# Peptides against a protein of PDB entry 6B4E, part 8

Target 1, 295 residues: chain A of PDB entry 6B4E
Amino acid sequence: TNFDKISKMFWHYKDKIAQIKQDIVLPIKKADVNVRNLLSRHKRKINPKFGQLTNSNQQLFKIQNELTQLINDTKGDSLAYHWILNFIAKAVVHQAETEVRVKPESALPLGKLTLYLLVQFPELQELFMARLVKKCPFVIGFTCEIDTEKGRQNMGWKRNNENKWEDNTSYDERMGGILSLFAIITRLQLPQEFITTTSHPFPIALSWHILARICNTPLNLITNTHFVILGSWWDAAAVQFLQAYGNQASKLLILIGEELTSRMAEKKYVGAARLRILLEAWQNNNMESFPEMSP

## One batch from the design tools (peptide; aimed at target 1 H209 N216 L252)

Design b2_p25_4_s3 (made by RFdiffusion4, then SolubleMPNN; its pose is not in this set)
Fold by OpenDDE base, seed 4:
Structure b2_p25_4_s3 (fold): chain B 295 residues (1-295), chain A 25 residues (1-25)
Amino acid sequence: as target 1 above (295 residues)
Amino acid sequence: SSELQKLLQELEEQLEKLEKELEEK
């Protein structure tokens, strides 16, 4: 694992967030009133769609079509188009922070929708990844110290209006929610209509990178959150990961489930305990994935 | 540990090989 490369990637996306604000978000505030009104209307129509997802493929396809139409309506204006995609990127991540956080299996329909949009609108990919890394740097296996304010900020910790950090449980759950979404995206197959024409934008190999990079992270930087997000990843993608990489996947799962947890045993992390339970379930041939969506 | 890092490196190399094999199929 080349940590320098990971750091460079992290800062690339941090810079991208700043660029998005400067080149997309702020300019729209000064744009023509008609454009602003259009985008406001679209925003209001788009925002509820993510909450309308169910464990139904039929409902998913409906929402995909509706969003596709709404996004296409903005293509005549490049700035408007990029603004709406950035809005979608933010909305998807927000949905992961709120809904997936409390209902991890909701990551599946959300992930399917997101993957569809990422392929249908390639410009969304960079916007989405930047937002993911900002909110949850674990998606690229980035870890830094959280003993400083800057470190906490880099790792996606939030402060309230009173400048108080969020509690550990809230942070862990948010990170777990976001990671669940990303994990799902990495393990999903492209829709049939795209398989022959497009490569997967965030393939299962990115899950490998997450796990491997965490395993190679200095132990003094490993926290309960690492184990929480590994557990979230496990629920979301472990079955498909094993299918993809076979014996090599098994080795890596053992490393995170047994070796990493054992090395950190003295910390008595709750997340680590859960990960061990997941490992044991797998060892007993009882590894489960999220329920498949209905037709 | 150094041993863990070596193992991870080995796995990464093997994964790369596997990915190439999958692409060729």
Scores: peptide ipSAE 0.037, ipTM 0.692, DockQ to the pose 0.261
OpenDDE base, seeds 1, 2, 3, 5: peptide ipSAE 0.035, 0.037, 0.039, 0.031; ipTM 0.690, 0.693, 0.631, 0.683; seed 3 fails the geometry check

Design b2_p25_5_s4 (made by RFdiffusion4, then SolubleMPNN; its pose is not in this set)
Fold by OpenDDE base, seed 4:
Structure b2_p25_5_s4 (fold): chain B 295 residues (1-295), chain A 25 residues (1-25)
Amino acid sequence: as target 1 above (295 residues)
Amino acid sequence: SSELKKLLEELEKRLEELEEELAKR
């Protein structure tokens, strides 16, 4: 694992966030009133769609079509188009922080929708990844110390209006929610209509990178959150990961489930305990995935 | 540990090989 490359990638996306603000978000505030009104209307129509997802493919397809139309309506203005995509990127991540956080299986329909949009609108990919890395740097296997304010900020910790850090449980759950979404995206197959024309924008190999990079992270930087997000990843993608990489996947799962947890046993992390339970379930031939969506 | 790092490097190498194999299918 080349940590320098990971750091460069992290900062690339941090810079991208700043660029998005400068080149997309701020300019729209000064744009023509008609454009602003259009985007406001679209925003109001788009935002509820993510909460309307169910474990139904039929409902998913409906929402996909509705969002596609709404996004296409903005293509006549490049700035408006990029603004709406950035809004969607933010909304998807927000949905992961709120809904997936409390209902991990909701990551499946959300992930399917997101993957569809990422392929249908390629410009969304960088916007989405930048938002993911900002909110949850674990998606690229980035870890830094959290003993400093800057370190906490880099790792996606939030402060309230009183400048108080969020509690550990809230942070862990948010990170788990976001990571669940990303994990799902990496393990999903492209929709049939795209398989022959497009490569997967965030393939299962990115899950490998997450696991491997965490395993190679200095132990002094490993926290309960690492185990929480690994558990979230496991629920979301372990079955498909094993299908993709076979014996090599097994080795890596053993590394995170047994070796990494054992090395950190002294810390008695709750997340690590859960990960061990997941490992044991797998060893007993009882690995489960999220339920498949209904037709 | 150094052994863990070596194992991870091996796995990463093997992953690349697997990806190449999958691409040929």
Scores: peptide ipSAE 0.028, ipTM 0.666, DockQ to the pose 0.267
OpenDDE base, seeds 1, 2, 3, 5: peptide ipSAE 0.027, 0.028, 0.027, 0.027; ipTM 0.663, 0.664, 0.659, 0.661

Design b2_p25_6_s2 (made by RFdiffusion4, then SolubleMPNN; its pose is not in this set)
Fold by OpenDDE base, seed 3:
Parts: sequence; C-alpha cells; structure tokens
Structure b2_p25_6_s2 (fold): chain B 295 residues (1-295), chain A 25 residues (1-25)
Amino acid sequence: as target 1 above (295 residues)
Amino acid sequence: ETLELDPELIELQEKLEKEFEEALK
C-alpha cells in the first residue's frame, strides 16, 4: 500500500471541499433571488425524500423519479445544478450518519438511490466522494493519528459547541453508518437502464482497497473505530465481496477477521470482538446479508 | 463465477500477506 498516494487522495478531496465552498456554495448566496428561491424550494422538497425510503423497490423508484425531476429543474443554471447536487451529496451522507447508524439495513435502499443518482448525474460523483472522504476517511482507507486536534479533525471527529469532542460511541456509530452506505454502493449492480452503457462509478474494487489499506495500516494507528467500520462493511458487503473475488476475498476476510483482531487482542476492542463473531458466523456457514428489498 | 483481481490489487494482496508473515517472525 502506497500511503503517500492515499494521503494525496485524501487531501485532494479536502481541497475539493474547499473548492466547492468557493465555487458553488458561496456564489449562490449572491445569485439572483429567483435562483435562490428556486433552490430553497427544491431543497425543502428533496430533503425529506431520503427519510421516505423503505425496503420497497416501488417506493425507491418513486423517489428516484421525484428526485430526478427536481434535479432536472435546475439544469438551466449550471451553478444551481451543481449546488443542488452538492446539497444532495451532503444530505445522503447525513442520512447515513443519522439513520444508517441506528438501522444499518437502511443502507440498502439509500445506497440504491444514491447509486442511481450518481449514474444519472455524473457531476454528483466528485461531490459525493469529497463529502464521504471529509466525513469518513475510512472510505478510501485513510488513517492518521488522532493524538492531535488536527488529526482528529482529519479523521472526521466533531466538536460540540463547547469545543468538546464527540464521545467515542457517537463517532464509531457515525463512521459505521457512512461506511455501511459506501460499502453497499460498491457491491450494488448498476440499475438495469445503465448496466450496458455506463461503468460503475464506485465498484467493488473500492471495498478491496478499504480492507487492504486498513490491514496495511500501522498497528499503532488502529483503533476500535477501524473494527467497527470493518464490521459495518462486513454486514453490508461481505457476501457480495466473496461472490466477486472468491478465494482472494476469503483471504482478505480472514486477514481482517482473524489476523488483525488477534494482533490487537490486548486492546480488547468491542468492535474487534464483534468482528470475530462475524468471522465465526462465516466459518459456520452462517454469513448473513441485508434482506433484499421487496417489489 | 468470480472476478480476477487486477494486477494492482493482486500486488497489494501479496504485499499484505508478506507483511503479516514478516510480522509473525
């Protein structure tokens, strides 16, 4: 693993976030009042859609169509279009932080919706990835020390109004939620209408990178969070990952489930214990996946 | 029905395995 490259990628997306603020978010505040009003209305209509997702494909398709129309309404103004996509990127990640963290299986409909939008609106891809990396660097297998304030910030830790860091449980859950979403996206097939015309924007290989990069991370940088997000990934994508890469996938699952957990046993991480349980379930031919969505 | 890993991913896997083996020595 070339950690220099990963670091460069991380900072690329951090720079992208800054660029988005300068070129999209701030300019819209000075835009024509009609444009601002349009975007405000659309924002209000779009935001609740993510919470309306269920385990129903029918409901998913309805929401996809509604969002598509709302986004298309902004295409007449490039700045407005990019602004609404950036809003969606933020909203999706926020949904992962709030809903998926408490109900991991909700990542499936959210992931399907997100993948659809990513393909339907290619400009969303960079915006979404930048937001993901900012909020959860684990999505690209980036890890840094959290002994410094900057390090914690880089790893997506939040501070409250009293400048106090969020508690470990909250951080772990948020990271798990975001990673669950990303994992789901990587293992989903493209919608039928795109499968022959478009390549997958975030393919299963990105899951490989996450796992491999974490395994190659210096052990002194490995925390409970790493195991939590690996467990989240496992629930979300392990079955499909094994289907995709077979024996190579198995090796990597053993590396994270057995070897990495064993190396860190002295830490008695709760996340590691859970991951070992998942490994054992797999070994007993009881690996589970999220239930498929209903028609 | 499995996909073969691309050369980069294979190399990464090999490197990972080697590192773990060395760490166990």
Scores: peptide ipSAE 0.063, ipTM 0.654, DockQ to the pose 0.090
OpenDDE base, seeds 1, 2, 4, 5: peptide ipSAE 0.045, 0.044, 0.058, 0.054; ipTM 0.647, 0.641, 0.645, 0.651; seed 4 fails the geometry check

Design b2_p25_7 (made by RFdiffusion4)
Pose (drawn by RFdiffusion4):
Structure b2_p25_7 (pose): chain A 295 residues (1-295), chain P 25 residues (1-25)
Amino acid sequence: as target 1 above (295 residues)
Amino acid sequence: SLAEEIEELEEEVPEQIEELNEKLE
């Protein structure tokens, strides 16, 4: 892995976040009353819909249809359309760092909803990817030191209610939840309305890049967070990763489960212990996936 | 663009598989 290229990719998405603020978020303050009213009303109607998802496919379709109508209502104004898509991208990532953090299997319905929106509204793709990378750089394999305040900000750290950094557990759980959503999206087939006509925008090869880049990361930059997101990724996508790459995926899963954990054993990272358990469960023919969605 | 970036990353996967085989040897 050429980590200079990974850094260039990271800063590209950081620049995109700045461009979104300059060209989409700030100009909306100056939009006419019809646009402001529509966006104010629609953002209220959109916000709770992500938490109304369940394990049921019928409920997923209902929410998809409700959101499609609300988003289509904004298409008459390109700025309002891009603003509501940016709002949705932020809301989906927030849902991943809250609900998916507590209930990892909720990443499956949320991933299906997000993938559907990503192909129904393709402008969402760049907005969503930039948001993921800003909030969880591990999705592209970016890692930097966190000894400095700027490094902590680069890696997606947050502060609590007193300018102190959130504890390591809170950060690790957030990163797992966000990366779990992206891991689901990379292993999902497109919905039937698009599977016959459209290329998957974030395919399974992106999961290969995450694993390979963590395995190629200098060991002095590895933390418990790398093991936690790999475990979250495993729960969300390891079965399909093997279906896609076979013996090559097996070699990579062994590398992360046996070698990456062994080389960092002295750190006694909690996530490394869980990744070893996942490796042993697979070796005992008991690899799990999230239960498929109910009707 | 993003679609071009995704395609370029997919083209790199066979090369990275070869490098992984060499690293394991």

Design b2_p25_8_s1 (made by RFdiffusion4, then SolubleMPNN; its pose is not in this set)
Fold by OpenDDE base, seed 4:
Structure b2_p25_8_s1 (fold): chain B 295 residues (1-295), chain A 25 residues (1-25)
Amino acid sequence: as target 1 above (295 residues)
Amino acid sequence: SILDEYKTISEEEIQKELEELEKKY
């Protein structure tokens, strides 16, 4: 693992967030009233769509079409187009932090929708990755110390208006929700209409990087959160990961599930205990994935 | 782009990473 490369990627997307604010978000505030009104209307129409997802492919396709139309309506103005995509990126991540957090299986329809949008609107890819890395650096296997305020901030910890950090459970659950979504996206196949014309924007290789990088992280930096997000990833993508990389996947899953958890046993992390349960289920040929969506 | 490079992993890279991890544990 090249940790310099990981850090470079992390800071690249941190810079991208700053660039988005400067070049997209702030300029729209100065745009003419017609553009602002258009975007306000679209925002109001788009925002509820993510919560309207169900375990139904029919409903998914409906929402895909509705969002596609709404986004296309902005293409006449490049700034408006990028603004609406950035809004969508933020909304998707927010949905992961709130709904997927409490209902991990909801990551599947959300992931399918997101993957569709990422392919349909390629400019969304960098916007979305930047938001993901900012909110959950684990998506690229980045880890730093959290003994400092800056370290916590870099790892996506939130503070309230009184500068109080969120509790550990809240942080763990948010990270788990975001990673569940990302994991799902990495293991999904492209929709049939794109499979021959476009490469996967966030392929299963990204899951490999997450696991390998976490597994190679200095042990003194490993926290309960690492195990929580690995468990979230496991539920979301382990089956498909094994299908993709076979014996190599198996080796890596054993390394994180058995070896990493064993090295950290003295910490008695609840996330590690859960990961061991998942490992044992796999060893007993009882590895489960999220149920497929209905037609 | 940095993302494009990140999307590709070679068999050689996979093996090297696994070997490194096996040495660690």
Scores: peptide ipSAE 0.691, ipTM 0.968, DockQ to the pose 0.914
OpenDDE base, seeds 1, 2, 3, 5: peptide ipSAE 0.690, 0.691, 0.689, 0.689; ipTM 0.967, 0.968, 0.967, 0.967

Design b2_p25_8_s3 (made by RFdiffusion4, then SolubleMPNN; its pose is not in this set)
Fold by OpenDDE base, seed 5:
Structure b2_p25_8_s3 (fold): chain B 295 residues (1-295), chain A 25 residues (1-25)
Amino acid sequence: as target 1 above (295 residues)
Amino acid sequence: SILDEYRTISDEEIEKELEELEKKY
């Protein structure tokens, strides 16, 4: 694992967030009133759609079409187009932080929708990745110390209006929700209409990077959160990961499930205990995945 | 782009990473 490369990628996307604010978010406030009104209307129409997803493919397709039309309406103005995509990126991540954290299986319809949008609107890819890295650096296997304010901020910890850090459980659940979504995206197949025309924007290789980088992280930086997000990833993508990489996948899953948990046993992390349960289920040929969506 | 490079991993890279991890544990 090249940790310099990881750090470079992390800071690249941190810089990207700053750039987005400067080049997209702030300028739109000074844009023509007609543009601002358009975006306000679109924002109001787009925002609820992510929460309207169900385990129905029919509903998914409906929402895909509606969002596609709404986004296309902005293409006449480059700034408006990028603004609406950035809004969508933020909304998707927010949905992961709120709904997926409490109902992990909801990551499947959300992931399908997101993957569709990422392919349909390629400019969304960098915006989405930047938002993911900011909110959950685990998506690229980045870890730093959280003993400092800056370290916590870098790792996506939030403070409330009273400048109090969120509790550990809230942080763990949010990170788990975001990672569940990302994991789902990495293991989904492209929609049939795109298979021959484009490559997968966030393929299963990204899951490999996450697991390998976490497994190679200095042990003194490993926290309960690492095990929580590994468990979330496992539920979301372990079956498909094994299908993709076979024996190599098995080796890596054993490393994180058995070896990493064993090295950290003295910490008695709840997340680690859950990961061991998942490992044991796999060893007993009882690995489960999220149920498929209905027609 | 950084993301383009990140999207692909070779078999050689996978094996190298696994070897490194096996040495760690």
Scores: peptide ipSAE 0.692, ipTM 0.971, DockQ to the pose 0.915
OpenDDE base, seeds 1, 2, 3, 4: peptide ipSAE 0.684, 0.689, 0.686, 0.692; ipTM 0.969, 0.970, 0.969, 0.970

## One batch from the design tools (peptide; aimed at target 1 A205 A212 N247 K251)

Design b2_p26_1_s2 (made by RFdiffusion4, then SolubleMPNN; its pose is not in this set)
Fold by OpenDDE base, seed 2:
Structure b2_p26_1_s2 (fold): chain B 295 residues (1-295), chain A 26 residues (1-26)
Amino acid sequence: as target 1 above (295 residues)
Amino acid sequence: SLVEELEKEFAHLDHLVNEELLEKLS
């Protein structure tokens, strides 16, 4: 693992967030009133759709079509198009922080929708990844110290209006929700219409990198959150990960589930305990995955 | 040390993800 490269990638996306604000968000505020009104209407139509997802593929396809139409309506204005994609990126991550956080299996329909949009609208990919890395740098296996304010900020910790940090449980759950979504995306197959025409924008290899990079992270930087997000990843993608990489996947699952947890046993992390339970379930041939969506 | 051994093993596994594996999955 090249941590210098990971750090560079992390800061690339941090810079991208600043660039998005400068080149997309702020300019729209000065745009023609008709453009602003259009985007406001579209925003109001788009935002509820993420909450309308169910375990139904039929419902998913309906929402995909509706969003596609709404996004296409903005293509006549490049700035408006990028603005609406950035809005979608933010909305998807927000949904992960709220709904997926409390109902991890909801990551499946959300992930399918997101993957479809990422392929259908390639410009969404950088916008989405930048937002993911900002909110949950674990998605690229980035970890830094959280003993400083800047370190906590870099790792996605939030402060309230009173400048108080969020509690550990809230942070862990948010990170878990976001990571669940990303994990799902990495293990999903491309929609049928794209399989032969395009490459997967966030393939299963990115899950490998998450696990491997966490394993290579200095132990003094490993926290309960690392185990929480590993557990979230496990629920979301472990079955498909094993299918993809076979014996090598098995080795890596044992490393995170047994070796990493054992090495950190003195910390008595709740997340680590859960990961051990997941490992044991797998060893007993009881590895579970999210239920497949209905027609 | 045990830590160093684990780190080497983890690093080795990370390097298994290459273009050949990606092609197999695509």
Scores: peptide ipSAE 0.035, ipTM 0.620, DockQ to the pose 0.081
OpenDDE base, seeds 1, 3, 4, 5: peptide ipSAE 0.020, 0.029, 0.020, 0.019; ipTM 0.586, 0.617, 0.608, 0.607; seeds 1, 4 fail the geometry check

Design b2_p26_2 (made by RFdiffusion4)
Pose (drawn by RFdiffusion4):
Structure b2_p26_2 (pose): chain A 295 residues (1-295), chain P 26 residues (1-26)
Amino acid sequence: as target 1 above (295 residues)
Amino acid sequence: SEEEEEEEELEELEEENDEIEEEVLE
């Protein structure tokens, strides 16, 4: 892995976040009353819909249809359309760092919803990817030091209610939740309405890049967070990763489960212990996936 | 020989996945 290229990709998405603020978010303050009213009302109607998802496909379709109508209502104004898509991208990532953090299997319905929106409204793709990379750089394999305040900000750290950094557990759980959503998206087939006509926008090869880049990261930059997101990724996508790459995926899973954990053993990282358990469960023919969605 | 064949298969896979990533970045 050429980590200079990874850094260039990271800063490209960081620049995109700045461009979104300049060209989408700030100009909406100057939009006309009809646009402001529509966006104010629609953002209220959109916000709770992500938490109304369940394990049921019928409920997923209902929420997809409700959101499709609300988004289509904004297409008469390009700025309002891009603003509501940016709002949705932020809301989906927030849902991943809250609900998916507590209930990892909720990444499956949320991932199906997000993937559907990503192809129904393609302008969402760049907005969503930039948001993921800003909030969880591990999705492209970016890692930098966190000894400095700027490094902590680069890696997606947050502060609590007294300008102290959130504890390591809170950060690790958030990163797992966000990366779990992205891992589900990379291993999902497109919905039937698009599978016959459209290329998958974030395919399974992006999961290969995450694993390979963590395994190629200098060991002095590896933290418990790398093991936690790999465990979250495993729960969400290891079965399909093997279906896609076979013996090569097996070699990579062994590398992360046996070698990466062994080389960092002195650190006694909690996530490394869980990744070893996942490796042993697979070696005992008991690799799990999330239960498929109910009717 | 067997290790060289396995290295060649890995290099081809890395190229393919990089090509997919480039397409995604387009």

Design b2_p26_2_s2 (made by RFdiffusion4, then SolubleMPNN; from b2_p26_2, 12 letters changed)
Fold by OpenDDE base, seed 3:
Structure b2_p26_2_s2 (fold): chain B 295 residues (1-295), chain A 26 residues (1-26)
Amino acid sequence: as target 1 above (295 residues)
Amino acid sequence: SEEEEEKKKEKELEEEVEKKIEELLK
């Protein structure tokens, strides 16, 4: 694992966030009133759609169509188009932080919707990835120290209005929610209409990268959060990961579930204990996946 | 060793991911 490359990637996306603010968000505030009104209306229509997802494919397709139409309405103005995509990127990540954190299985419909949008609107890909890395750098296997304020900020920790850091449980749950969504996206197949025309924007190889990079992370940087997000990933993608990489996948699952947890046993991390339970369930031929969506 | 094989595969996958990222950045 080349950690310098990972760091460069991390900072690339941090820079991208700054660029988005300068090139998309701020210019719209100065745009024509008609454009601002259009985007305001679209924002109000788009925002509730993510909360309307269920375990129904029928409902998913309905929402996909509605969002597609709303996004297409903005294509006449490039700035408006990019603004609405950036809004969607933020909204999807927010949904992961709020709903998926408490109901991990909701990552499946959200992931399907997101993957559809990523393929249908390729310009969303960079916007979405930048937002993911900002909020949850674990999605690219980035880890830094959290002993400093800057380190905590880089790792996506939030402060409240009183300048107090969020509690560990809240942070862990948010990271788990975001990682669950990303894991789902990486293990989903492209919608049938896109299989022959485009490659998967965030393929299962990115899951491999997450696991491998975490395994190679210096142990002094490993925290409970690492195990929490690995557990979230496991629930979301382990079955499909094993299908994709076979024996090599098994080795990596053993590395995270047995070796990494053992090396950190002295810390008595709750997340590590859960990951061991998941490993044991797998070893007993009881690996579970999220239920498939209804027709 | 199995660990060495994993590291090798990781490197290969990392290179693939890097290439993809480079493509996305173009």
Scores: peptide ipSAE 0.028, ipTM 0.589, DockQ to the pose 0.299
OpenDDE base, seeds 1, 2, 4, 5: peptide ipSAE 0.025, 0.022, 0.027, 0.026; ipTM 0.494, 0.568, 0.617, 0.616; seeds 1, 5 fail the geometry check

Design b2_p26_2_s3 (made by RFdiffusion4, then SolubleMPNN; from b2_p26_2, 11 letters changed)
Fold by OpenDDE base, seed 5:
Structure b2_p26_2_s3 (fold): chain B 295 residues (1-295), chain A 26 residues (1-26)
Amino acid sequence: as target 1 above (295 residues)
Amino acid sequence: SSKEKEEKELEELEKKVEEIIEKVLS
């Protein structure tokens, strides 16, 4: 694992967030009143759509079509178009932090919707990835120390209005939710209409990178959160990961489930205990995936 | 060919797994 490359990637996306604010968000505040009104109306229509997802493909397709129309309405103005995509990127990640956090299987419809939008609107890809890395650096396998304020900020820790850090459970759950979404996206097949014309923007290889980079992370930087997000990833993508990489996938699952947990046994991490349970279930031929969506 | 690409990818994955194993088990 090339940690310099990972760090460079991390900071690239941090810079991208700053750029988005400067080049997209702030300029819209000074834009023509008609543009601002348009975007305000669109924002109000778009925002509830993510919460309207169910385990129904029919409902998914409906929402896909509605969002596609709303986004297309902004294409006549490049700034408006990028602003609405950035809004969508933020909204999707927010759904992962809130809904997927408490109901991991909801990542499936959300992931399908997101993947569709990422392919339909390629400009969303960098905006979405930048938001993901800012909120959950684990999506690119980045880890730093959290003994400093800056370190915690880099790892996506939030402070409340009283400048108090969020509790460990809240952080773990948020990270798990975001990673569940990303894991789902990486293991989904492209929609049938795109499979022959477009490459997958976030393929299963990115899941490989997450696992491998965590395994190569210095042990002194490994926390309970690492095991929590690995468990979230496992529920979301382990079955498809095994299908994609076969024996190599198996080796890596054993490394995270057995070897990494054993190395950290003295810490008695709850997340590690859960990961061992998942490993044991797999060893007993009882690896589960999220239920498929209804027609 | 697609097959050659797949073979090269598998070789690279194997190398990566080996590197991880060595590090974790050391």
Scores: peptide ipSAE 0.028, ipTM 0.609, DockQ to the pose 0.059
OpenDDE base, seeds 1, 2, 3, 4: peptide ipSAE 0.027, 0.027, 0.028, 0.028; ipTM 0.595, 0.611, 0.617, 0.621; seeds 2, 3 fail the geometry check

Design b2_p26_2_s4 (made by RFdiffusion4, then SolubleMPNN; from b2_p26_2, 12 letters changed)
Fold by OpenDDE base, seed 4:
Structure b2_p26_2_s4 (fold): chain B 295 residues (1-295), chain A 26 residues (1-26)
Amino acid sequence: as target 1 above (295 residues)
Amino acid sequence: SEEEKKKKEEEELKKKVEEIIEEVLK
């Protein structure tokens, strides 16, 4: 694992966030009133769609079509188009922070929708990844110290209106929610209409990178959050990961579930304890996956 | 020392990861 490359990637996306603000978000505030009104209407129509997802493929396809139409309506203006995609990127991540956090299995319909949009609108990919990395650097296996304010900010910690850091549980759960979504996306197959024409934008190999990079992280930087997000990843993608990489996947799962948890045993992390339980369940041939969606 | 033990464990873990990665990339 080349940590310098990971750091460069992290800062690339941090810079991308700043660029998005400068080149997309701020300019729209000065755009023509008709454009602003269009985007306001579209924003209001788009935002509820993510919460309307169910365990139904029929409902998913309906929402996909509706969002596709709404996004296509903006293509006549490049700035408007990029603005709406950036809004969608933010909304999807927000849904992961709120809904997936409390109901991890909701990552499946959300992930399917997101993957569809990422393929249908390629410009969303960079916007979405930048937002993911900003909110949850774990998606690229980035870790830094959190003993400083800047370190905490880099790792996606939030402050409230009183400038107080969020509690550890809230942070852990948010990170888990975001990572669950990303994990789902990496293990999903492309929609049938794209399989022959497009490569997967965030393939299962990215899950491999997450696990490997976490295992390679200096142990003094490993926190409860690392184990929480590994547990979230496990629930979301472990079955499909094993299917993809076979024996090598097994070795890596044992490495995170047994070896990494053992090396950090003195910390008595709750997340590590849960990961041990997941490992034991797998060893007893009781590995679970999220239920498939209905037709 | 405890620090030396932790460093050893870290290096062992890294080595195992790299071995697994190399096998997948073959």
Scores: peptide ipSAE 0.462, ipTM 0.903, DockQ to the pose 0.058
OpenDDE base, seeds 1, 2, 3, 5: peptide ipSAE 0.459, 0.458, 0.313, 0.458; ipTM 0.902, 0.903, 0.696, 0.901; seeds 1, 2, 5 fail the geometry check

